# Designs tried in a protein design run: peptides against a protein of PDB entry 8OXM. Part 212

Target 1, 371 residues: chain A of PDB entry 8OXM
Amino acid sequence: FKAEFRLAGGVNLPKIIDCVGSDGKERRQLVKGRDDLRQDAVMQQVFQMCNTLLQRNTETRKRKLTICTYKVVPLSQRSGVLEWCTGTVPIGEFLVNNEDGAHKRYRPNDFSAFQCQKKMMEVQKKSFEEKYEVFMDVCQNFQPVFRYFCMEKFLDPAIWFEKRLAYTRSVATSSIVGYILGLGDRHVQNILINEQSAELVHIDLGVAFEQGKILPTPETVPFRLTRDIVDGMGITGVEGVFRRCCEKTMEVMRNSQETLLTIVEVLLYDPLFDWTMNPLKALYLQQRPEDETELHPTLNADDQECKRNLSDIDQSFNKVAERVLMRLQEKLKGVEEGTVLSVGGQVNLLIQQAIDPKNLSRLFPGWKAWV

## One batch from the design tools (peptide; made by RFdiffusion4, then SolubleMPNN)

Design b2_p21_4_s4 (from b2_p21_4, 10 letters changed)
Fold by OpenDDE base, seed 2:
Structure b2_p21_4_s4 (fold): chain B 371 residues (1-371), chain A 21 residues (1-21)
Amino acid sequence: as target 1 above (371 residues)
Amino acid sequence: MPLTERQKALVENMEKRLLEE
């Protein structure tokens, strides 16, 4: 390890440390000091298993359908070393975080990211109708620009085309695998894009098994398929390559039902894998940037010793785990809203749910559904 | 915590079973 560290920025101020490997190569490592990296580590292993399933199937193998994984070395319950995804950038950093974000560069007359956030925060406690109207106004004045990512990074037309396909395949695979696992909290900082491969890297995997639906503002979409995500696919949008890759991924997942159920069952009953939504975690995930300063000190570990009878905790946990397994089994059977769907029907429903501006308008403003 | 040795062994056994099919 080098003696020097850099701050990566963000709320948790993760430390970037440079490590010299035994091979003499320098590798950047991200040290998170407050996140339970065990959740990320477990989900990375589930993603590796999903990748193994996808490599066995001829149709998914030919399409190179994979979910990108990274090495997680958990050091404690609250600290670990992530292999820093070198050559990745958060999609939010490219789009909106910098003064020279793609929206400002390509759409200088549109609303600023701050104006969009403010408008959606003002209606956060309003009706669904008012949220929808303001979301549509925001969307009209904040047009997608993510197509320019591949255009800026890949100047050769043949390379550009292949990278746009790689991106579209990565979105499809991660969307379907993420849906099956009930992955939530897919905001623009939790999705990285590899600047060389154009593939997505999903980070911060702490909201899984549809626990995003029990947040104070429940998640209303199966995965992130916002206008910028779609714009990155190019002129075909969700049609053609994306849809076909979703269908082929879903086919492999449904045909692997027994394996996936067995995996998830073991993970759900692992006492060291805290997948359940805690109220403090829910508050942290949906905290306003303005409120960030006050709640950080009171997350003392000691108040978890509320001696709720071990029996009542275990019974409540088991009931939640059973519901998660039942819902996973339904997804893997194509049961949506009490109806058995074909792979194409299920994928179509999920795409429609993910792009529905009514669903998007109901999300927590921090999720940035207009991006 | 790292994955427990039980979790690692389970994942390895599942990866192995997957590779054997």
Scores: peptide ipSAE 0.007, ipTM 0.396, DockQ to the pose 0.020; fails the geometry check
Fold by OpenDDE base, seed 1:
Structure b2_p21_4_s4 (fold): chain B 371 residues (1-371), chain A 21 residues (1-21)
Amino acid sequence: as target 1 above (371 residues)
Amino acid sequence: MPLTERQKALVENMEKRLLEE
């Protein structure tokens, strides 16, 4: 192991450690905490099952609809190594790197990523109207550039078109599967793009089953479909290929209701799978710069008072698990806001919710909904 | 952490059921 580590970004700031193998080859490894690795490992297996369902269906198989998975290798009870997807980059690093990010390169007269973040943090405690106005000003002065990813990496026009299509299919599959599993909005550092395939890899899966809705700033989008994510699809945006791939993915998910419910039920009631949002995790996920001063880890909070009756904790847990299962069943039936929708109607609603500037303006500023 | 042996067995059994349908 090299003594140097890089932060991969993301919510849990996972450490990238360069390992020199016995073969003299450098291998990048992502190192996370124990519990984060378990959540990621469980979610990778759920993604593998979703991929099996997608591979069985002729229409999704012909479209090569898959959610990219990564290997989680636990090294010890306290450390695991993610096999870093060699040849991937965080979309946030490509877009908003301080030195050479695509926004700075292609839009040098736009607001800096720092200026955008500052403006949105200043209105964080303001009305929804004030948040919306400032978000629209930020968006006007911070134009999307993610189209340039495929243009930089794929110089041949036929290859470029194929890779843009692969990207669009990957976004569609991950968006619908992510919605079904309740992954919600994804921080830009937690979405990797493969530099060879143009497919997305979602990392840091610690927020699942709509637990993002119970954060101090609740999520307001079903998945990340920000302006840069859409810009990467090219001139048609969310129309045509993206919409059709979402619909075909949703058809497979809805037709696999019993299987998906059984899988999620087993996971929700596994006492070793901590999927519930705890206050410390919520604070870490949405920590404001002003809140950094109060998190002195008083690790000395006596183990004694958390003997809240095991019975009341268990009843509260069971009620949350039941509510998650009920909401999953509704999604798989196409029940949105008490109305049964067709696959096309449900997918349309989700796309509209995900791209709505009013919903995006209400997100936690740290997750950069303007990117 | 890896999935527990129980979680792995449940997943493998689900993948297997998924492969048999």
Scores: peptide ipSAE 0.006, ipTM 0.379, DockQ to the pose 0.020; fails the geometry check
Fold by OpenDDE base, seed 4:
Structure b2_p21_4_s4 (fold): chain B 371 residues (1-371), chain A 21 residues (1-21)
Amino acid sequence: as target 1 above (371 residues)
Amino acid sequence: MPLTERQKALVENMEKRLLEE
């Protein structure tokens, strides 16, 4: 290992270290502290299996539909080394870095990322109507800029077009696979973009199997499809390539129902795979800057509303696992809100849910649904 | 922790079954 380290962006300040392998090759490693990298390691294997299914189908193979994977080597219960995705940047760092972020560069008269976050935090405990109004004001004064990622990185128009297509395909594949696995909304620092391929790499897979719905601020979207994510697709947005790639991915997932159910069943019942949401993990994922000081062990037990949603967690681990499997089976049958949908109908519903400003306005402000 | 030997064997068996279809 080299003596020098770099900090990756994000709340946990993971350390990027350079190491020389036994093969003499220099490799960058991300050392993540305090997080259980076992969940990431397991989810990477599920993604590899999904990729195998996608490579078998002629229509998904022709489109090169894949979810990008990385190697995870967990070192302890609270530390591990992941093979750093060399040549990747967090989309949040590109978009909303305080000094050099694309929003500041291309939209200098828009609200700052801090102003947007402050406005949304001020309404966090307010009505859905007030959240929606403030979210619309934030969105009006914080216009998407992620189209400029491909324009900055790929100066040749033909290369630019192909890379924008690669991005759009990567978003589609990861969105549908992420929906099937219940990854929910992905924090902007937990989505990396490859600067050479324009493909997304999802890291920090600590929320899976719709466990984001039992957070203090429940997730309201099936996957992250925010305005910047859509802006990166170019002028067609969610229409055309994205929609078709979602449909073809969903078709493969639905046709692989037995395989996916068997995989997930074994993972859910693995005693070493802690996928369940716990109160400490929930607090950590949705910690407000104000709550950093209150990591004193006085869980003031008196917020009665948080107790009601936590009492449903006291359902035997088996009932939670059964519910996850039942919901996975419904997704793979195209059952949404008690109705059986076609692949196109299901994908359309998911896209509409993911882009709905009413759903986005209800998300945890720390996850920056306006980005 | 690395996958359990059970998880590895399952993944390998599923990958193998997948490759055999």
Scores: peptide ipSAE 0.005, ipTM 0.372, DockQ to the pose 0.019; fails the geometry check
Fold by OpenDDE base, seed 5:
Structure b2_p21_4_s4 (fold): chain B 371 residues (1-371), chain A 21 residues (1-21)
Amino acid sequence: as target 1 above (371 residues)
Amino acid sequence: MPLTERQKALVENMEKRLLEE
């Protein structure tokens, strides 16, 4: 290990370290210091299985539909080493984090990222109507710029076009598989883009099986399909390539129902895989800047172990696991809101839910739904 | 560098063809 480390952006300030292998090769590693990397490791195995299913189907194989995976080495329940995705950047770093973010460079007369966040925080405790109005004002004065990512990185027009297709296919594949697995917490720091392939890498996979819906501010979208995500697809937006890649991915998932149910069942009952949402995790994910000042470590976890009998905890866990399996089975049958949909009908509903400004305006402000 | 207007038009025409397939 080199003695020097760099901080990656984000709340957890993960450390980027350079490691020299026994082969003499330098490898970048991300050290997470507070997250349960076992969840990331398990979800990477599920993504590898989904990739195997996608490679077996001729239509998804021809389109090169894959989810980008990375190596996870858990060191403890709260620490581990991720193989750093070399040549990736968080979409939030490119768009909004730095003084030289793409929104400032291409739209200098729009609202700043800070002004947008402030406006949405001011209405956080307000009605859904007030949140919607302020979200529409923010969106009008903060126009998407993510099209410029590929234009900056790929100067040759033929390469540029190929990379924009790779991006669109990566968004489609990860959106549908993420929906099937109920993947949440898809904020702009948890999605990386590869600067060479234009493919997305999803990190921090700790909110799965729709546990984002039980957060204090519930998640209201099936996946991230915000205005900048759509702008990166080019002039066709969610139509054509994106929609067709979603449909072909959904078809493979629905035709693999037995395999996916069996795998998820084993994982839900694995005592080493803590997928359930707990109050401390919920508070951590939805911390307000106001709450950072008062969370002195004097949360004495007073071991008010509510001695809920071990039997009542186990019965409550089993009921939640059964509900997750039932909902997964519904998704894989195309059951949405009690109605059986075709693959095209289901994909259309999910796209409409993900782009609906009413759903986007209800998200936690830290998710940055206007980006 | 930003794409020239000619390069943008070429790409838009490629995207239209991909919508028809």
Scores: peptide ipSAE 0.018, ipTM 0.453, DockQ to the pose 0.013; fails the geometry check

Design b2_p21_5_s1 (from b2_p21_5, 13 letters changed)
Fold by OpenDDE base, seed 3:
Structure b2_p21_5_s1 (fold): chain B 371 residues (1-371), chain A 21 residues (1-21)
Amino acid sequence: as target 1 above (371 residues)
Amino acid sequence: SRRLERKVKDMEERLLKELEE
């Protein structure tokens, strides 16, 4: 380990540590201090299994549909080392960095990222109608720029095109796999982009199995398909390559129903895998500036042992786990809102839900749905 | 800038044509 560490941005201020491996290679490692890296490790295993399924299918293999994985070395229940994907940047860092973000560089007359966030925070406790109006005003004055990522990194037109395709495929694969697994908390700092491959790396996998829907501000989108995410796909947006890659990914997932159910069942009942949303985690993910003052550090984790009888906790847990499995089975059958959909119909519904400004306007302001 | 947006669009339209051929 080098004696010097850098702080990465984010709520847990993950420490980037440069480590020299036994092979003499420097590897950047992200040390998360408070996150249960076991959740990330477990979800990486699930992603590897999904990748195996995608590689077995000729259509998804030909398209190189993969979800990017990273090495997680859990050191403890609350600490571990993420092998930092060398040459990745958070999409938020590229887009909305305060000094040199792409929005400021390409759209200097638009609202600042701070102005957008402030406007959405001011309406956070308001009606859905007021949130929608302010979100639409923010969106008008904050136009997407993520197309410029590939253009800045890849000057050769042929390479640029290949990388934009790789990006679009990566968004499609991760969106569908993420939806099937109920992956939440897909804010702009939890999605990295590889500066060489243009592929996405999803980090912070602690909100899974639709537990984002039980947050104080429920998640209203199946995955992140915001205007900048779409802008990175180029002129066709969600049509053509993205839609086809989503459909082919969904087809493989639906055809692998038994395997996916068996895997998720094992994980849901793993006593070491705390996938359930708890009030402290919910507060942490959606902390309001007003709520910082009442978090006296003296809430010993011990006193909120409300001795719910072990039997009632276990029965409640089992009911939640069964509900998650049932919902996963529904998704894998194409059951949406009680209706059985084709792969194309299901993918279309998910795309429409993800791009709907009414759904996006209802998200927690920290998710930055306007980016 | 509007000039870069046009250049992007023109490149995208060109590359789309080259893939349909």
Scores: peptide ipSAE 0.022, ipTM 0.534, DockQ to the pose 0.015
Fold by OpenDDE base, seed 2:
Structure b2_p21_5_s1 (fold): chain B 371 residues (1-371), chain A 21 residues (1-21)
Amino acid sequence: as target 1 above (371 residues)
Amino acid sequence: SRRLERKVKDMEERLLKELEE
């Protein structure tokens, strides 16, 4: 390890440590000091298994459909080493950085990211109708710019095109795999883009198995398919490449039902994998900027009293795990809202749900559904 | 640049055709 460290951006100020590997190569490592990296590690293994399934199928292999993975070495419940994805940037940093974000550069007369957030926070406790109206006003005055990412990074037109295609395929694969696994908390800081490949890297995988639906503000979309995400696909948007890649990914997932159920069952009952939503985690994920100051979690609460009602907690846990498995089985059968859908029908429903401004307007303002 | 946007559009239309085949 080098004696020098850099601070990464973000609320938890993770430390970037440069280490020299046994191969003499310098690698950047991210040391997260407060996050349970076990969840990320487990979900990376699940993504590797999904990638193995996608590589076995000829149609998904030809399309190079993969979910990007990173190495996670959990050291403790509160510490781990992430192999930092060198050459990745959070999509939020590119889009809505305060001074030099793409929205400010390309749309200087639009609302600022701060103005958009403020407007949506003001209506957070209002009706769905009021949220929708304000969301539509925000969207009208905050037009997408993510097309410029590939245009800035890839000057050669042929390379630019291949990278935009790689981006679109990465969004499709991660969206469908993420939906099957019930990934939540897909805000603009939890999605990185690789500046060389244009592929997405999903981080902070602590909201899985639809646990985002039990948040105080429930998640209303199956994955992030916001206007900037779509704008990065270019003029075709969600039609053509994205839709086909979603369908082919969903086909592989549905045809792998038994394997996926068995894997998820093992993970749900793994005592080392805390996938359940707890009130502290829910509060952390949906904290207001104003509330960040007071909740030093003095997690000095005695470990002793939680032992007694283990039987009732275990029964409640088992019932939640069973419901998760049942819902996963439904998804893998194409059962949506009590109806069996074809792969194309299911993918179409998911796309429509993800782009619906009514669903997007209901999300927690911190998710930044207008981006 | 309008010239880049046109080249982009022309490449998109070509690849849409190649993906429809």
Scores: peptide ipSAE 0.026, ipTM 0.545, DockQ to the pose 0.013; fails the geometry check
Fold by OpenDDE base, seed 4:
Structure b2_p21_5_s1 (fold): chain B 371 residues (1-371), chain A 21 residues (1-21)
Amino acid sequence: as target 1 above (371 residues)
Amino acid sequence: SRRLERKVKDMEERLLKELEE
C-alpha cells in the first residue's frame, strides 16, 4: 500500500488507497470503514447472476444490458476493501460539488445545492402538499445539467452519442434490476459513473428488498430516476432507448422468476446476510446534519447483548422474509397494486412512479430528489 | 451555453435521423 490516501466523498469518508497487486499492477482500492461490506458483496453476486440471465437472452445481450459490478473484500464486519472502479466519479460529486459542480458551472443563477437542501429540510415535517410545492419551487430554480457529463467527457459526436446510449442502457438495467431487488432510491454519492464507459456503478447496497419503505421517511420511488438522471439520457429522456431497455430487462427478469426467487430466498435466510432494517441503520441512512452531534457517542455504546428471544425474532424475521418473497413474486408476475400488468404496462407504471414530482417531493431531503 | 445546447440539439437530430435510416 502507498502511504498516501485520498478521501472519497460521502458520509463514511472512505479512503482510496493505491496498492500494488501480486501481479505488479497498481490498483486503486476503496477502504470503507463502518460499512457492512458483506451486503455489498452479496448484492454483487446477485448482480452477477442477473448479468448471466441478461447475457443468455439474445435481446438483452445485443443491447449489452449489464449492471456494473465491483469486487468487495470484507476485512471485518464494519470494514473492507472495494476494488475501486478506476475512472469513476460519484454523480453527486460531478453535479453538486460545492466548488465546481456542474449545476454551479452551467446554472450559476439557480439555487445552490445547499439552498435546495435547506428549503426541502424546512418542509420535511410538513404536509405532502407543502413538500410538493417547495419541491416544485426547488425544481424550477435548480434545472438539470447532467447532459453535460457526456458532452464534457466525449468531444467526438459519434462517441458522445454511443456513450449517452451506454449511459441510458446502464440506467435502464440498474433501475429494473434495482426494482426487482428492492434497492429503491439511491443517494447521489452511491451512484458512480465511469468516465470512459458512461456506465453506472451502484455502491453501498445496504438497502435492499424494499427496506427503504420502512425508513422514517419511506421511499416513494421504485428507483432513482430524478431529473438529472433523465437529463443524462438526452433529448428523448425516458422515451425510446431507456423504456425499451427497461422492458427488455424486465422481460428477462419475469422469465427468470424461479431462478430469481430461489436466489433471493437463499439470501433472505442466509444468517450472514443482515438485510433487515434496524433503527441504528435507519438513523444512519437518514441522519440529519443536526443529529450528527448526538450519534457520535451512541455508536460507542456497548454491545449490550440484547438477549434476542430467538423465538419471537425468528417469527418476525420469517414473516418479513415471506413478505419480501411474496412481493418479489408479484413483481416478477407483473402484479402492481393488485393488477397484473404486461411488461410494457409495468415498466410504464414504474417510470411514471419514479419521475412523479409528488413521489420525489416525499423522499428524504438528504437524498436530494431534485438532483 | 446556448451555442453548445444548439450544437448538441442539431447533432442529436442528425444522429436520430441516421438511426431511423
Scores: peptide ipSAE 0.024, ipTM 0.529, DockQ to the pose 0.014
Fold by OpenDDE base, seed 1:
Structure b2_p21_5_s1 (fold): chain B 371 residues (1-371), chain A 21 residues (1-21)
Amino acid sequence: as target 1 above (371 residues)
Amino acid sequence: SRRLERKVKDMEERLLKELEE
């Protein structure tokens, strides 16, 4: 470890530590303080298992379907070392950077990212109809630009085409595995893109097992498939390569039901793995500018009243874990809304749910569903 | 590279702002 650390910004004061490895290579490591990196570490292990299943199947192996993983070394419940994803950038940074974002560069006459967010925040407490109308107005005046990522990075047409296919395959694999694990929608800062491979890296895996559905503003999409995510696939959008890669990934997941259920069962009952949504985590994920002013004083409320009977907590936890396992089993059987679907039918339903402007308009405005 | 350091710092400053908002 170099003696010099840079404070990465954040309420959690992540520290960037430049580590010289025993190989003499400098590796930047993000040391997140106060974040539960155990969830990220566990989810990376599950992704590695999914990658093993995908590599065993000839169809998914030929398509090179994989989820990009990163090394997480949890040091404590509130500290860990992330191996910095070298050569990656958040898609949000590329798209909606305030100074030089792709939307501002390619669409200078469109609404700013701030104007879009403001309009959607103004309707946050309004009807679903009002949210939908404002979301459609925002979408008309904020056109997708993510196609330009591959065009800027890959000037050779053959390389550009190959990298766009790699991107599309990465989105498909991460979307289906993310759906099976219940990761839900992903904030644009929590999706990194590799500037060399065009593959996605998902970070900050603190919402899993459909816990996004119990947030104050519940998730309405199975995964992030917003207009910019689709625009990065090129002219075919969700059709052709994306759909076929989703179907082949879903086929492998469904055929691996017993293995996936056993792994998730062990994780759900691991006393060291807190996957449950708590009120503080829910507030942090969906914090409103209005909510900051009230919460400062009352965190000193005495530890005494949390003597909820240990028996009732354990029974409530077990019931939530059982529901998660039942829902996972349904997904792996292709049961959607009480109906058994084929792999193609299930994948089609998930794609339609993920791209539906009515579902996108109902998401928490902080997650920027118009990007 | 200085560009990667700036990107990391800008991401950090943004993560700060998004956590302070």
Scores: peptide ipSAE 0.000, ipTM 0.267, DockQ to the pose 0.053

